Peptides against a protein of PDB entry 4Z63. Designs and how they scored, part 303

Target 1, 334 residues: chain A of PDB entry 4Z63
Amino acid sequence: LCLGMNDLTGNIPEDLFHLKRLNLLGIQENRLSGSLSREIRNLSSLVRLDVSWNLFSGEIPDVFDELPQLKFFLGQTNGFIGGIPKSLANSPSLNLLNLRNNSLSGRLMLNCTAMIALNSLDLGTNRFNGRLPENLPDCKRLKNVNLARNTFHGQVPESFKNFESLSYFSLSNSSLANISSALGILQHCKNLTTLVLTLNFHGEALPDDSSLHFEKLKVLVVANCRLTGSMPRWLSSSNELQLLDLSWNRLTGAIPSWIGDFKALFYLDLSNNSFTGEIPKSLTKLESLTSRNISVNEPSPDFPFFMKRNESARALQYNQIFGFPPTIELGHNN

## One batch from the design tools (peptide; made by RFdiffusion4, then SolubleMPNN)

Design b2_p28_8_s4 (from b2_p28_8, 17 letters changed)
Fold by OpenDDE base, seed 1:
Structure b2_p28_8_s4 (fold): chain B 334 residues (1-334), chain A 28 residues (1-28)
Amino acid sequence: as target 1 above (334 residues)
Amino acid sequence: SSSSWIDTDYTEDADFSEYMKKIDELLS
């Protein structure tokens, strides 16, 4: 049953939950309100539930143990409060959980040993607090993780050294501290291709430890952190780098020539720093900018990117990495 | 743009803003 993208109002009729053979319920992009009924438990054949972009409120019902086939739960952009229900946090069938842009709160807890199928998690823009869940690496298929815009005090857990499944990771604006520790840990994530750490580590020094290595890194965004230091030498070994944003920091020194050696680098923003010296000539010969044949069929995070601006300016949304225009931005340095 | 940075924070989501505008209009 697909009723998305309409102007439906009110509550979901209770009789809808009598559809025990229903595999897909999509009621997204409406103005449905009230609580998500506990009677959703009656949809025992449900594989996909999309209630996103509505006006639902209250707590998410703790009935997911009665939904053994549920693979996809999309509830982004609602008014849900409370925590992740225990049954949802223990779902062995769930592949994708998107509860972005709600009012969920408390400590984030997932039973990753039970959530054996979870591959995508988007809990961005909620009110979770406390520490990052140390057991996230136990979600052995978890590839895509967005936890942006929560309040995760402290550091990246040491356990994330074992986060082998992690490919796309955003912790933007999550009150994280100790960038040296974070990078030292995350370098062990062998499948990590996208890392977004914007608006964290305020005023810290960007480490220039040559022992750091991110072999598969394609996208690195560490913007608006007021970071000190210089362009990190360890980044030069990330040969697959496509997008780099280190804008709005306090980085100094020269832009190194190796920045132009990245064969796939098509987006570079080093603006609003304190870089000095000459623009590397190698930047004028970036292969990605001289070639007309750029592959646009590469995997991308499930979460979108936003080009943030001043509050008076509208942010631009980019659903895919390749959606960014080829860019070299070096403005506002000194 | 020199006046921008990349983020994944949805607080300034253009689509959300438009959605909220529509909701406000419908609730008025």
Scores: peptide ipSAE 0.353, ipTM 0.751, DockQ to the pose 0.288
Fold by OpenDDE base, seed 2:
Order: sequence, then structure tokens, then C-alpha cells
Structure b2_p28_8_s4 (fold): chain B 334 residues (1-334), chain A 28 residues (1-28)
Amino acid sequence: as target 1 above (334 residues)
Amino acid sequence: SSSSWIDTDYTEDADFSEYMKKIDELLS
């Protein structure tokens, strides 16, 4: 049953929860309000639940132990409060959980040992506090993780060295500290292709450790951190780099010539830093900017990117990395 | 843009306003 993109108001009719054979319930993009009914437990055949873009409030009901076939739960852009219900945090069937842009709070706890099918997690823009859950790498299929705009004070856990399934990771604006430790840990994530760390590590030094290596890194965004240092030499070994945003930092020194050796680099923002010297001539030879054949079919993270501006202008949303226009931004380096 | 940066932090204001605009357009 798909009732999305309407002007439905009020609560879900109780009679809807008598549909025991229902596999898909989509009621997204409405004005539904109140609590999400615990009677969802009666939908024992449910595979997909989409309640996103509504006015739901209260706690998410702890009934997911009665939904053994649930693979997709989308609840982004609601007013949910509390934590992740225990039954949801222990769901062996769940593949995708999206609860972005809610008011969920407390310590983030997931039983990753039980969540054997979880591959996508979006909990960005919530009110989670404490530390990043050390057991996230125990979610052996977890590929996509957005935890942006939460208050995860401290460092990236050492256990993330074993996060082999991790491909797309955003921790933007999450009060993280110790960028050297974070990069030192995350370099061990062999499948990591997208890393977003914007608005963290305020005033720290960007490490220039030549031992750092991100083999499959395609997207690196570390903007607006007030980072000191220079362009990191270790980045030159990330031959698949497509997008680099290090804007709004305090990076100094020259832009190195190896920046033009990235065959797939089509988006470069080094603006609002303190770089000096000449623009490398190699930037004029970037193959990605001269050749029309950018593979549009490359996998992208499940979470969107936003182009934020200092001015009150609306942020532009990009659902795919290839949605970004080919860009070289080197402005405001004085 | 020199005055912009990439983020994944969803701020309610932009998308909710667009959503509300879409609703208003559908109701209009």
C-alpha cells in the first residue's frame, strides 16, 4: 500500500493494521501526526515501512520483534524522540534503517551481532550523545553509515580498524576530536570510498603522515574544520580520488603538482585556506575535466550531500556524487 | 562556490521548506 505524496492528516487508521499480509506500507510525504502506533506489530508480513516526511512524534514503538520480515524502515524527517527501540536494534532482518532528521537522543546502541543484514544506516541530524558505538564493525554487512550532526564527543573507536564492510561514512558536524587518530584508524577500512568529516576536529593539524593510505578513497570532504598544516602527501596515493573538499581550513604551503595526477578528480575545492605559490600546471591536464566519459553509474552513498553556503541561501542537495558540476575552486587563499 | 562547502548535515529548513512548497503546489 503506497499513499505517499498526499496531504493526509491525522493518524493512520487502526483498520490498516489488520492487513496481516501487507508487505509494503508507504505513507511518506504527508502530514500524518501523533505517535507511530504500536499496532504496526500486527503487520507481521511487512517488508518495507516508509513513514518519512511526516509529523510523527513520540517514541518509536518497540514492536520490531513481531516484524520478522522487515528489511526497510524509513522514518526520516519526523519528530521521533527517545532511542532506537531494543527490538529494532536487534533486528536480524533489517537491511536499511533511515531515521535521519528526527529528535532521537541518548546513547546510540545497536546490537550489531544480531543485526546480520544491516547494510545502510542513516541516523544523521539527531540528538544522539556520548561516544560512537564501538561495536558498529560487528555489523558485518554495514556499508553505508551517516551519523552526521550528532554529539559523538571523543575519537573514532579503534575497533573501526576492522570495519571491512564500510564504504560510505559521514560523521559531519559530530563534535569529533583527534583527526590523526581518526585517519589512522579509518585507513584500515579497505572498502572505504566516501569519507565526510566536515565541521569536526576544530583547529587541529591535518596529518602529513606518509604511512597513511586510503586505497579506494574516491570522495574526501573535510571542510570547515579550521585545520592547520599543508596538503597531505598521503592523499597522493589515493589514485581513484574523484572529489576533494578541504575548503574553509587554515591549510598553508603550496598546492602540490600531484593534485593534477588524479585521473578521476572532477571536483576540487581548496578555497578559503592560506595556500601560497603558483597553481600547478598539472591541474590544466586533469583527464576528468577534458574527457566526457565520467562513469555516471558508479555506486554512491545512500545519504545526500549538501552544498552549504555562509549566506542564508538554501543548501543545494546532491543525491549522487556525479551530480556535482566539474569544479576547481581555489579562491580566497590569501 | 568560494562561499560554500560540502556537508551531509541535513538542516530541516531547506528540505522541509521545499517539501512544504511541493505540498502547497499540489494543493494549489
Scores: peptide ipSAE 0.357, ipTM 0.754, DockQ to the pose 0.311
Fold by OpenDDE base, seed 4:
Structure b2_p28_8_s4 (fold): chain B 334 residues (1-334), chain A 28 residues (1-28)
Amino acid sequence: as target 1 above (334 residues)
Amino acid sequence: SSSSWIDTDYTEDADFSEYMKKIDELLS
């Protein structure tokens, strides 16, 4: 049953929960309000539940143990409060959990040993606090993780060295500290292709440790951190780099010539730094910008990217990396 | 020159439809 993208108001009719054969319930993008009924437990055949973009409030009901076939739960852009209910945090069937842009709070706790099917987690823009959950790497299929805009004070856990399934990771604006430690840990994530760390590590030095290596890195976004230092030499070994945003930092020195050696680099933003010297001539040789033959069918994170001018302004949304226009931005470096 | 940066922090989704399309692709 799909009733999304309407102007429905009120709550879900109770009789809807008698549909025990229902596999898909989509009521997204409405004006439904109140608490999400506990009676969803009666939808024992439910595979997909989409209640996103509504006005739901209260706690998410702890009934997911009665939904053994649930693979997809989308609840982004609501007013949910509290934590992730225990039954949801222990769901063995769940593949995708999206609760972005809610008011969920407390410590983030997931039983990753139980969540054997979880491959996509979006909990961005909530009110989780404490530390990053050390056991996330125990979610053996977890590929996509967005935890942006939470209050995870401290450092990236050492356990993330073992996060082999991790491919797409965002921790934007999460009060993280110690970029050197973070990069030192995350370099061990052998499948990591997308790393977004914007609005963290305030005023720290971007490490230039030549021992750092991100083998499969395609997207690196570390914008608006007021980072000091220079263009990191270790990045030159990431031969698959497609998108680099280091804008709005305090990086100095020359833009190195190796920046033009990336065959797949189509988006480069080094603006609003303190770079000096000449523009590398190698930038004119970027194949991705000359041939216009960029493969647009590459895997992308499940979380969207936003082109922001400030935190309060409406941002342009990009759901795919290749949605970004080919760009070289080197402005405002004086 | 750009006065912008890339983020994943939500402010306002500009293209919900495209986002849903991506989710649907995951379902297939």
Scores: peptide ipSAE 0.350, ipTM 0.742, DockQ to the pose 0.673; fails the geometry check
Fold by OpenDDE base, seed 5:
Formats: structure tokens, sequence, C-alpha cells
Structure b2_p28_8_s4 (fold): chain B 334 residues (1-334), chain A 28 residues (1-28)
């Protein structure tokens, strides 16, 4: 049953919950309000529940133990409060959980040992506080993680060295500290291809430790951190790099010639830094920008990217990395 | 753009911000 993209108001009719064989309920992009009914527990065959883009409020009902087939729960852009209910945090069937842009609060707690099927988690833009959950690596299939715009004070947990499934990770604007520790830990994530750390580590030094190595890194975004230092030498070993945004920092020194050696690099933003010297001639030889014969596998995080501007301007949404135009931005240095 | 940066925060997206505003109004 798909009723999305309408002007529906009020609450879900109770009789809808008599549909015991319903596999898909999509009521997204409406003006449905009130609490999400506990009677969703009656939809025992439900595989996909999409209630996103509504005006739901209150706590998410703790009835997910009665939804043994639920794989997809999309509740982004609502007014949900409280925490993730226990039954949801213990769901063995859930593959994707998207609760971004809600008012969820408290400590983020998931029973990752129970959540054996979870592969995508989007909890960005909520009111979670405390520390990053140390047990996230116990979610053995968790590939896509967006925790941006929460108040996770502190550092990346040491346990994330064991986050083997992690491929796409955003912690943008989450009050993180100690970039050296964060990178030192996350380099152990062997499947990590996309890393977004924008608006963290304010005023810290970008580490230039040659021992750091991100073998599969394709997308690195560390913008607007006021980071000091220079272009990190360790990055030169990330041969698969496709997108690099280090804009709006305080990086100094020369742009190194090795920046033009990346065969797949098509988006480079080093703007609004303090780089000096000459523009490397190697940038004019970037194969991704000069040749059409290069096939590049696009990393595909489930969370979108936004081209942010000043607060008065609408951000542009990019669902795919190749949605970004081929770009070299070196403006506003010094 | 030299005046922009990449983020994953939804708060400054117009669509998301409008809905968030409506939600906040309901919760106030």
Amino acid sequence: as target 1 above (334 residues)
Amino acid sequence: SSSSWIDTDYTEDADFSEYMKKIDELLS
C-alpha cells in the first residue's frame, strides 16, 4: 500500500492495521500527525515501512518484536522524540534504519549483536548526546553509517579499529575532537571508501603521519574544520581517491604535485585555505578530467551529500558522488 | 564552489528545514 506524496492529514486509520498480509506500507511525504500507532504491530508481514516526511510526534512505538520480517524502516523527517525503542534496537531482520532529521535524544544504544542484518543506519540530524556507541562494530553487516549533526562529544572509539564492514561513514558536525586519533583508528577500517568529517576538530592540526594509510579511500571530506598543517603525505597513497574536499581550513604550504597523480580524482576543493606557491602542472594532466575512457566505480552511500553555502542559501543535494560536476577549486587561498 | 563545502547535515537543505520548522512548531 503506497499513499505517499499526497496531502493526507490526521492519523493512520486503525482499520489499516487489519491488513495482516501487507508487505509494504508507504505513507511518506504527507502531513500525517500524532503518534505512530502501536497497532503497526498487527502488520506481521510488513517488510517495508515508510513514514518519512510527515508530522509524526511522540516516541516510536516499541512493537518491532512483532514485525519479524521488517527489513526497511524509513522515518526520516518527523518529530519523533525519545530513543530508539528496545525492540527496534534488537531487530534481527532490519537491514535499513533511517531516522534522520528527528528529535531523538539521549544516548544512542543499539544491540548490534542482535541486529545481524543491519547494513544501513542513518541517524543524522538528531539530538543524540554522549559518546559514539562503542559497539557499532558488532553490527557485522553495517556498511553505511550517518551520524552527522548529533552531539557526540569526544573521540572516535578505539573499537572502530574493528569496524570491518564500514564503507561509508559520516560524522559531520558531531562535536568530535582529536583528528589524529580519529584517522589513526579509522585507517583500520579496510572497507572504508567514504569518510566525511566536516565541521569537527576545530582548529586542530591535520596529521601528516606517513604511517597513516587509507587503501580504499575514494571520498574524503574534511571541510570547515579550521585545520592547520599542510596537504598530508599519507593521502598520496590513496590511489583510488575520487573526491577530496579540504575547503575552509587553515592549511598552508604548497599544493603537492602528487595531487595530479590520482587517476580517478574528478572533484578537488582546496579553496578557502592558506596554500601558497604555484599550481602544480600535474593538475592539468588529471586523466579523469582529460580522458573519457576511464571507467570509475562510484561509491554509493545511502545518505546524500549537500553542497553547503552560507546559512542564507539553500544547499544542493547530491545523491551520488558523480552528481558533483568535475571540479577543481583552488580559490580564496591566503 | 569556492564559497561552499560538502556536508551531510540536512538542516540547511530547504526541504528539510521547512519540515523541521513545522515539526518544531508542533512541538513548541
Scores: peptide ipSAE 0.321, ipTM 0.727, DockQ to the pose 0.265

## One batch from the design tools (peptide; made by RFdiffusion4, then SolubleMPNN)

Design b2_p29_1_s1 (from b2_p29_1, 15 letters changed)
Fold by OpenDDE base, seed 4:
Structure b2_p29_1_s1 (fold): chain B 334 residues (1-334), chain A 29 residues (1-29)
Amino acid sequence: as target 1 above (334 residues)
Amino acid sequence: SAALAARREALAPLLDTGQFPEPLTDLPL
């Protein structure tokens, strides 16, 4: 049953919960309000529940133990409060959990040993607090993780050295500290292709440790951290780099010539730093800017990227990094 | 309001650039 993209108001009719054979309930993009009924437990055949983009409030009901086939739960852009219910945090069937842009709070706790199918987790823009869950690497299929815009004070857990499944990771604006430790840990994530750390590490030094290596790194975004230092030499070994944003830092020194050696680099933002010297001539030879058709057939993260044109503009959603225009931004350097 | 929800979501990407000054700004047209 798909009733998304309407102006439906009120709550879900109770009679809908008698549909025991229902595999898909999509009621997204409506004006549905009130609490999400616990009677969703009666939908025992449910594979996909999409309640996103509504006005739901209250706690998410703890009924996911009665939904043994549920693979997809989309609840983004609601008014949900409280924590992740225990049955949801223990769901062995769940592949994707999207609860982005709610008011969920408390300590983030997931039973990753039970969540054997979880591959995609979006909890961005919530009110989670405390430390990052040390057991996230126990979610052995967890590839895509957005935890941005929460309050995860402290450092990236040492356990994340073992996060082999991790491919797309955002921790932007999460009150993280110690960028040197974070990078030193996350370099062990051999499948990491996208790393977003924007609005953390306030005023720290960007490490220039030649021992750091991100072999599969395609997207690095570490903007608006007020980071000091220079362009990090370790980044030159990330030969697959496609997008680099280090804007709005306090980086100094020259832009190194090796920045133009990245064959796939189509987006570079080094703006609003304190870089000096000449623009590397190698930047004029970026193959990605000269060739119209770099079709990088990469599986996009389940989570969109967003770009904002200006302060008044709506953020544009990009489902793929390749949706970004080819860009070199070097403006506002001193 | 739906506008507040949409505003929050526009701010919640993987890139989560949604604080001004915003990284990953489109080129001014």
Scores: peptide ipSAE 0.024, ipTM 0.636, DockQ to the pose 0.143
Fold by OpenDDE base, seed 2:
Structure b2_p29_1_s1 (fold): chain B 334 residues (1-334), chain A 29 residues (1-29)
Amino acid sequence: as target 1 above (334 residues)
Amino acid sequence: SAALAARREALAPLLDTGQFPEPLTDLPL
């Protein structure tokens, strides 16, 4: 049953929960309000639940033990409060959990040893606090992780060295510290292609350790951290780099010539730093800027990127990295 | 100045994966 993209108001009719053979319930993009009914437990055949973009409030009901077929739960952009329900945090069937843009709070806890199917987690823009969950690498299929805009404390857990499934990771604006430790840990994530660390590590030094290596890194965003240092030499080995944003830092020195050797680099923002010297002539030879043949068919994160151009602008949502225009921003390097 | 830096940082284009707190009422039409 798909009822998304309507002007539906009030609550879900209780009789809808009698549909025991229902595999898909989509009621997204409405004005549905009140609590999400516990009676969703009666939908024992449910594979997909989409309640996103509504006015739901209260706690998410702890009934996911009665939903053994549930693979997809989408609840982004609601007023949900409390934590992740225990039954949801232990779901062996769940592949995707999206609860972005809610008011969920407390310590983030998932039973990753039970969540054997979880491949995508979006909890961005919530009120989670405390430390990052050290057991996330126990979610052996977890590929996409958005934890942006929460109030985490401390460092990236050492256990994330073992996060082999991790491909797309965002921790932007999450009050994290120790970028050297974070990069030193995350380099062991051999499948990591997207790393977003914007608005963390305030005033730290960007490590220029030649031992750092991100083999499959395509997207690196470390903007607005007030980072000191220079263009990191270790990044030159990330031959698949497509997007680099180091804007709004305190980076110094020259922009190195190797920045133009990235065959796939189509978006470069180094603006609002303290870079000096000449613009590398190699940037004028970037194949991605001269050739229209960027293969649009590359895997992207399940979470969107949001670009806000100024305080008064609405954030533009980009569902794919290739939705970004080819860009070279080198402005405000004084 | 630190104040000018802070104001520029507030005006910075932000590439993020956290949805900006938008009013729940601004559903894209």
Scores: peptide ipSAE 0.290, ipTM 0.739, DockQ to the pose 0.093
Fold by OpenDDE base, seed 3:
Structure b2_p29_1_s1 (fold): chain B 334 residues (1-334), chain A 29 residues (1-29)
Amino acid sequence: as target 1 above (334 residues)
Amino acid sequence: SAALAARREALAPLLDTGQFPEPLTDLPL
């Protein structure tokens, strides 16, 4: 049953929960309000539940033990409060959990040893607090993780060295500290292609350790951290780099010539730093800026990227990094 | 100043996966 993208108001009719053979319930992009009924438990054949973009409030009901076939739960952009229900945090069937842009709070706790199918986790823009869950690497299929805009104080856990499944990771604006430790840990994530760390590590030094290596790194975003130091030499070994944003830092020195050797680099933002010297002539040789045919065959993360052009501008949502226009921003380095 | 910090935060074309709450209002009216 798909009823998404309408102007439906009020509560879900209770009679809808009598549909025991229902495999898909999509009621996203409406004005549905109130609590999400616990009677969802009666939908025992449910594979996909999409309640996203509504006015739902209260706690998410703890009924996911009665939903043994549930693979997809989409609840982003609601007013949900409380924590992740215990049955949801233990779901062995769940492949994707999206609860971005809610009011969920407390410590983030997932039973990753039980969540054997979890591939994508979006909990961005919530009120989670405490430390990052050290057991996330136990989610052996978890590839896409958005935890941006929470209050995860402290450092990236040492256990994340073992996060081999991790491909897309955002921790933007999560009150994290110790960028040197974070990069030193995350370099061990052999499948890491996208790393977003914006609005963390306030005033720290960007490490220039030549031992750091991110072999498969395509997207690096570390903007607005007030980071000191220079362009890191270790980044020159990330030959697959497509997008680099280091804007709004306190980076100094010259922009190195090797920045133009990235064949796939189509988006570069180094704006609002303290870089000096000449613009490297190698930037004019970036093949990706001259040829529109960036055949990027890689799956995008399940979470969107957001670009804000100015204070008064709305954020532009991009479901794919390839939706970004080819860009070089080097402004405001004086 | 706090105002200059806020102004810097808002002017950055920050690529973020969570930087902007998807406004509830980007439901196509």
Scores: peptide ipSAE 0.024, ipTM 0.594, DockQ to the pose 0.092
Fold by OpenDDE base, seed 5:
Structure b2_p29_1_s1 (fold): chain B 334 residues (1-334), chain A 29 residues (1-29)
Amino acid sequence: as target 1 above (334 residues)
Amino acid sequence: SAALAARREALAPLLDTGQFPEPLTDLPL
């Protein structure tokens, strides 16, 4: 049953929960309000539940133990409060959980040992607090993780050295500290292609440790951290780099010539730093900017990227990194 | 300090993954 993209109001009719053979319920992009009914438990054949972009409130009902086939739960852009219910945090069937842009709070707890199928987790823009869950690497299929815009004080857990499934990771604006430790841990994530750490590590030094290596790194975003130091030499070994944003830092020294050696680099933002010297001539030879035919059919993260062209602009949402225009921003350097 | 909070609000990240859902803007080719 797909009823998305309407002006539906009120609650879900109770008789809808008698549909025991229903595999897909999509009621997204409406004005549905109140609590999400516990009677969703009666939908025992449910594989996909999409309630996103509504006015739902209250706690998410603890009934996911009665939904043994549920693979996809989309609840982004609602008014949900409380935590992740215990049955959802223990779901062995769940592949994707999207609860971005809610009012969920407390300590984030997932039973990753039980969540054997979890591949994508989007909990961005919530009110989770405390530390990052140390057991996230126990979610052996967890590839995509957005935890941005929560309040995860402290450091990246040491356990994340064992996060072999991790490919896309965003922790933007999550009150993280110790960038040297974070990078030193996350370099062990051998499948990490996308790393977003914007609005953390305020005023720390960007490490220039030549022992750091990110073999598969395609996207690095560490904007607006007020980081000190220079362009890090370890980044020159990330030959697959496609997008680099280090804007709004306090980086100094010359822009190194090796930045023009990245054959796939189509987006570079080094704006609002303190870089000096000449613009490397190698930047004018970037094949990605000169060749019209870079069909990069690469898997995008399940979470969107947002780009603001200026401080007053709305953020543009991109579902694919390749949706970004080829860009070189070097403005506002001293 | 209030100045650090105000600067955190004013300095929106130019690129982020965790922003409030805004409509997909198809880039005008």
Scores: peptide ipSAE 0.024, ipTM 0.606, DockQ to the pose 0.080

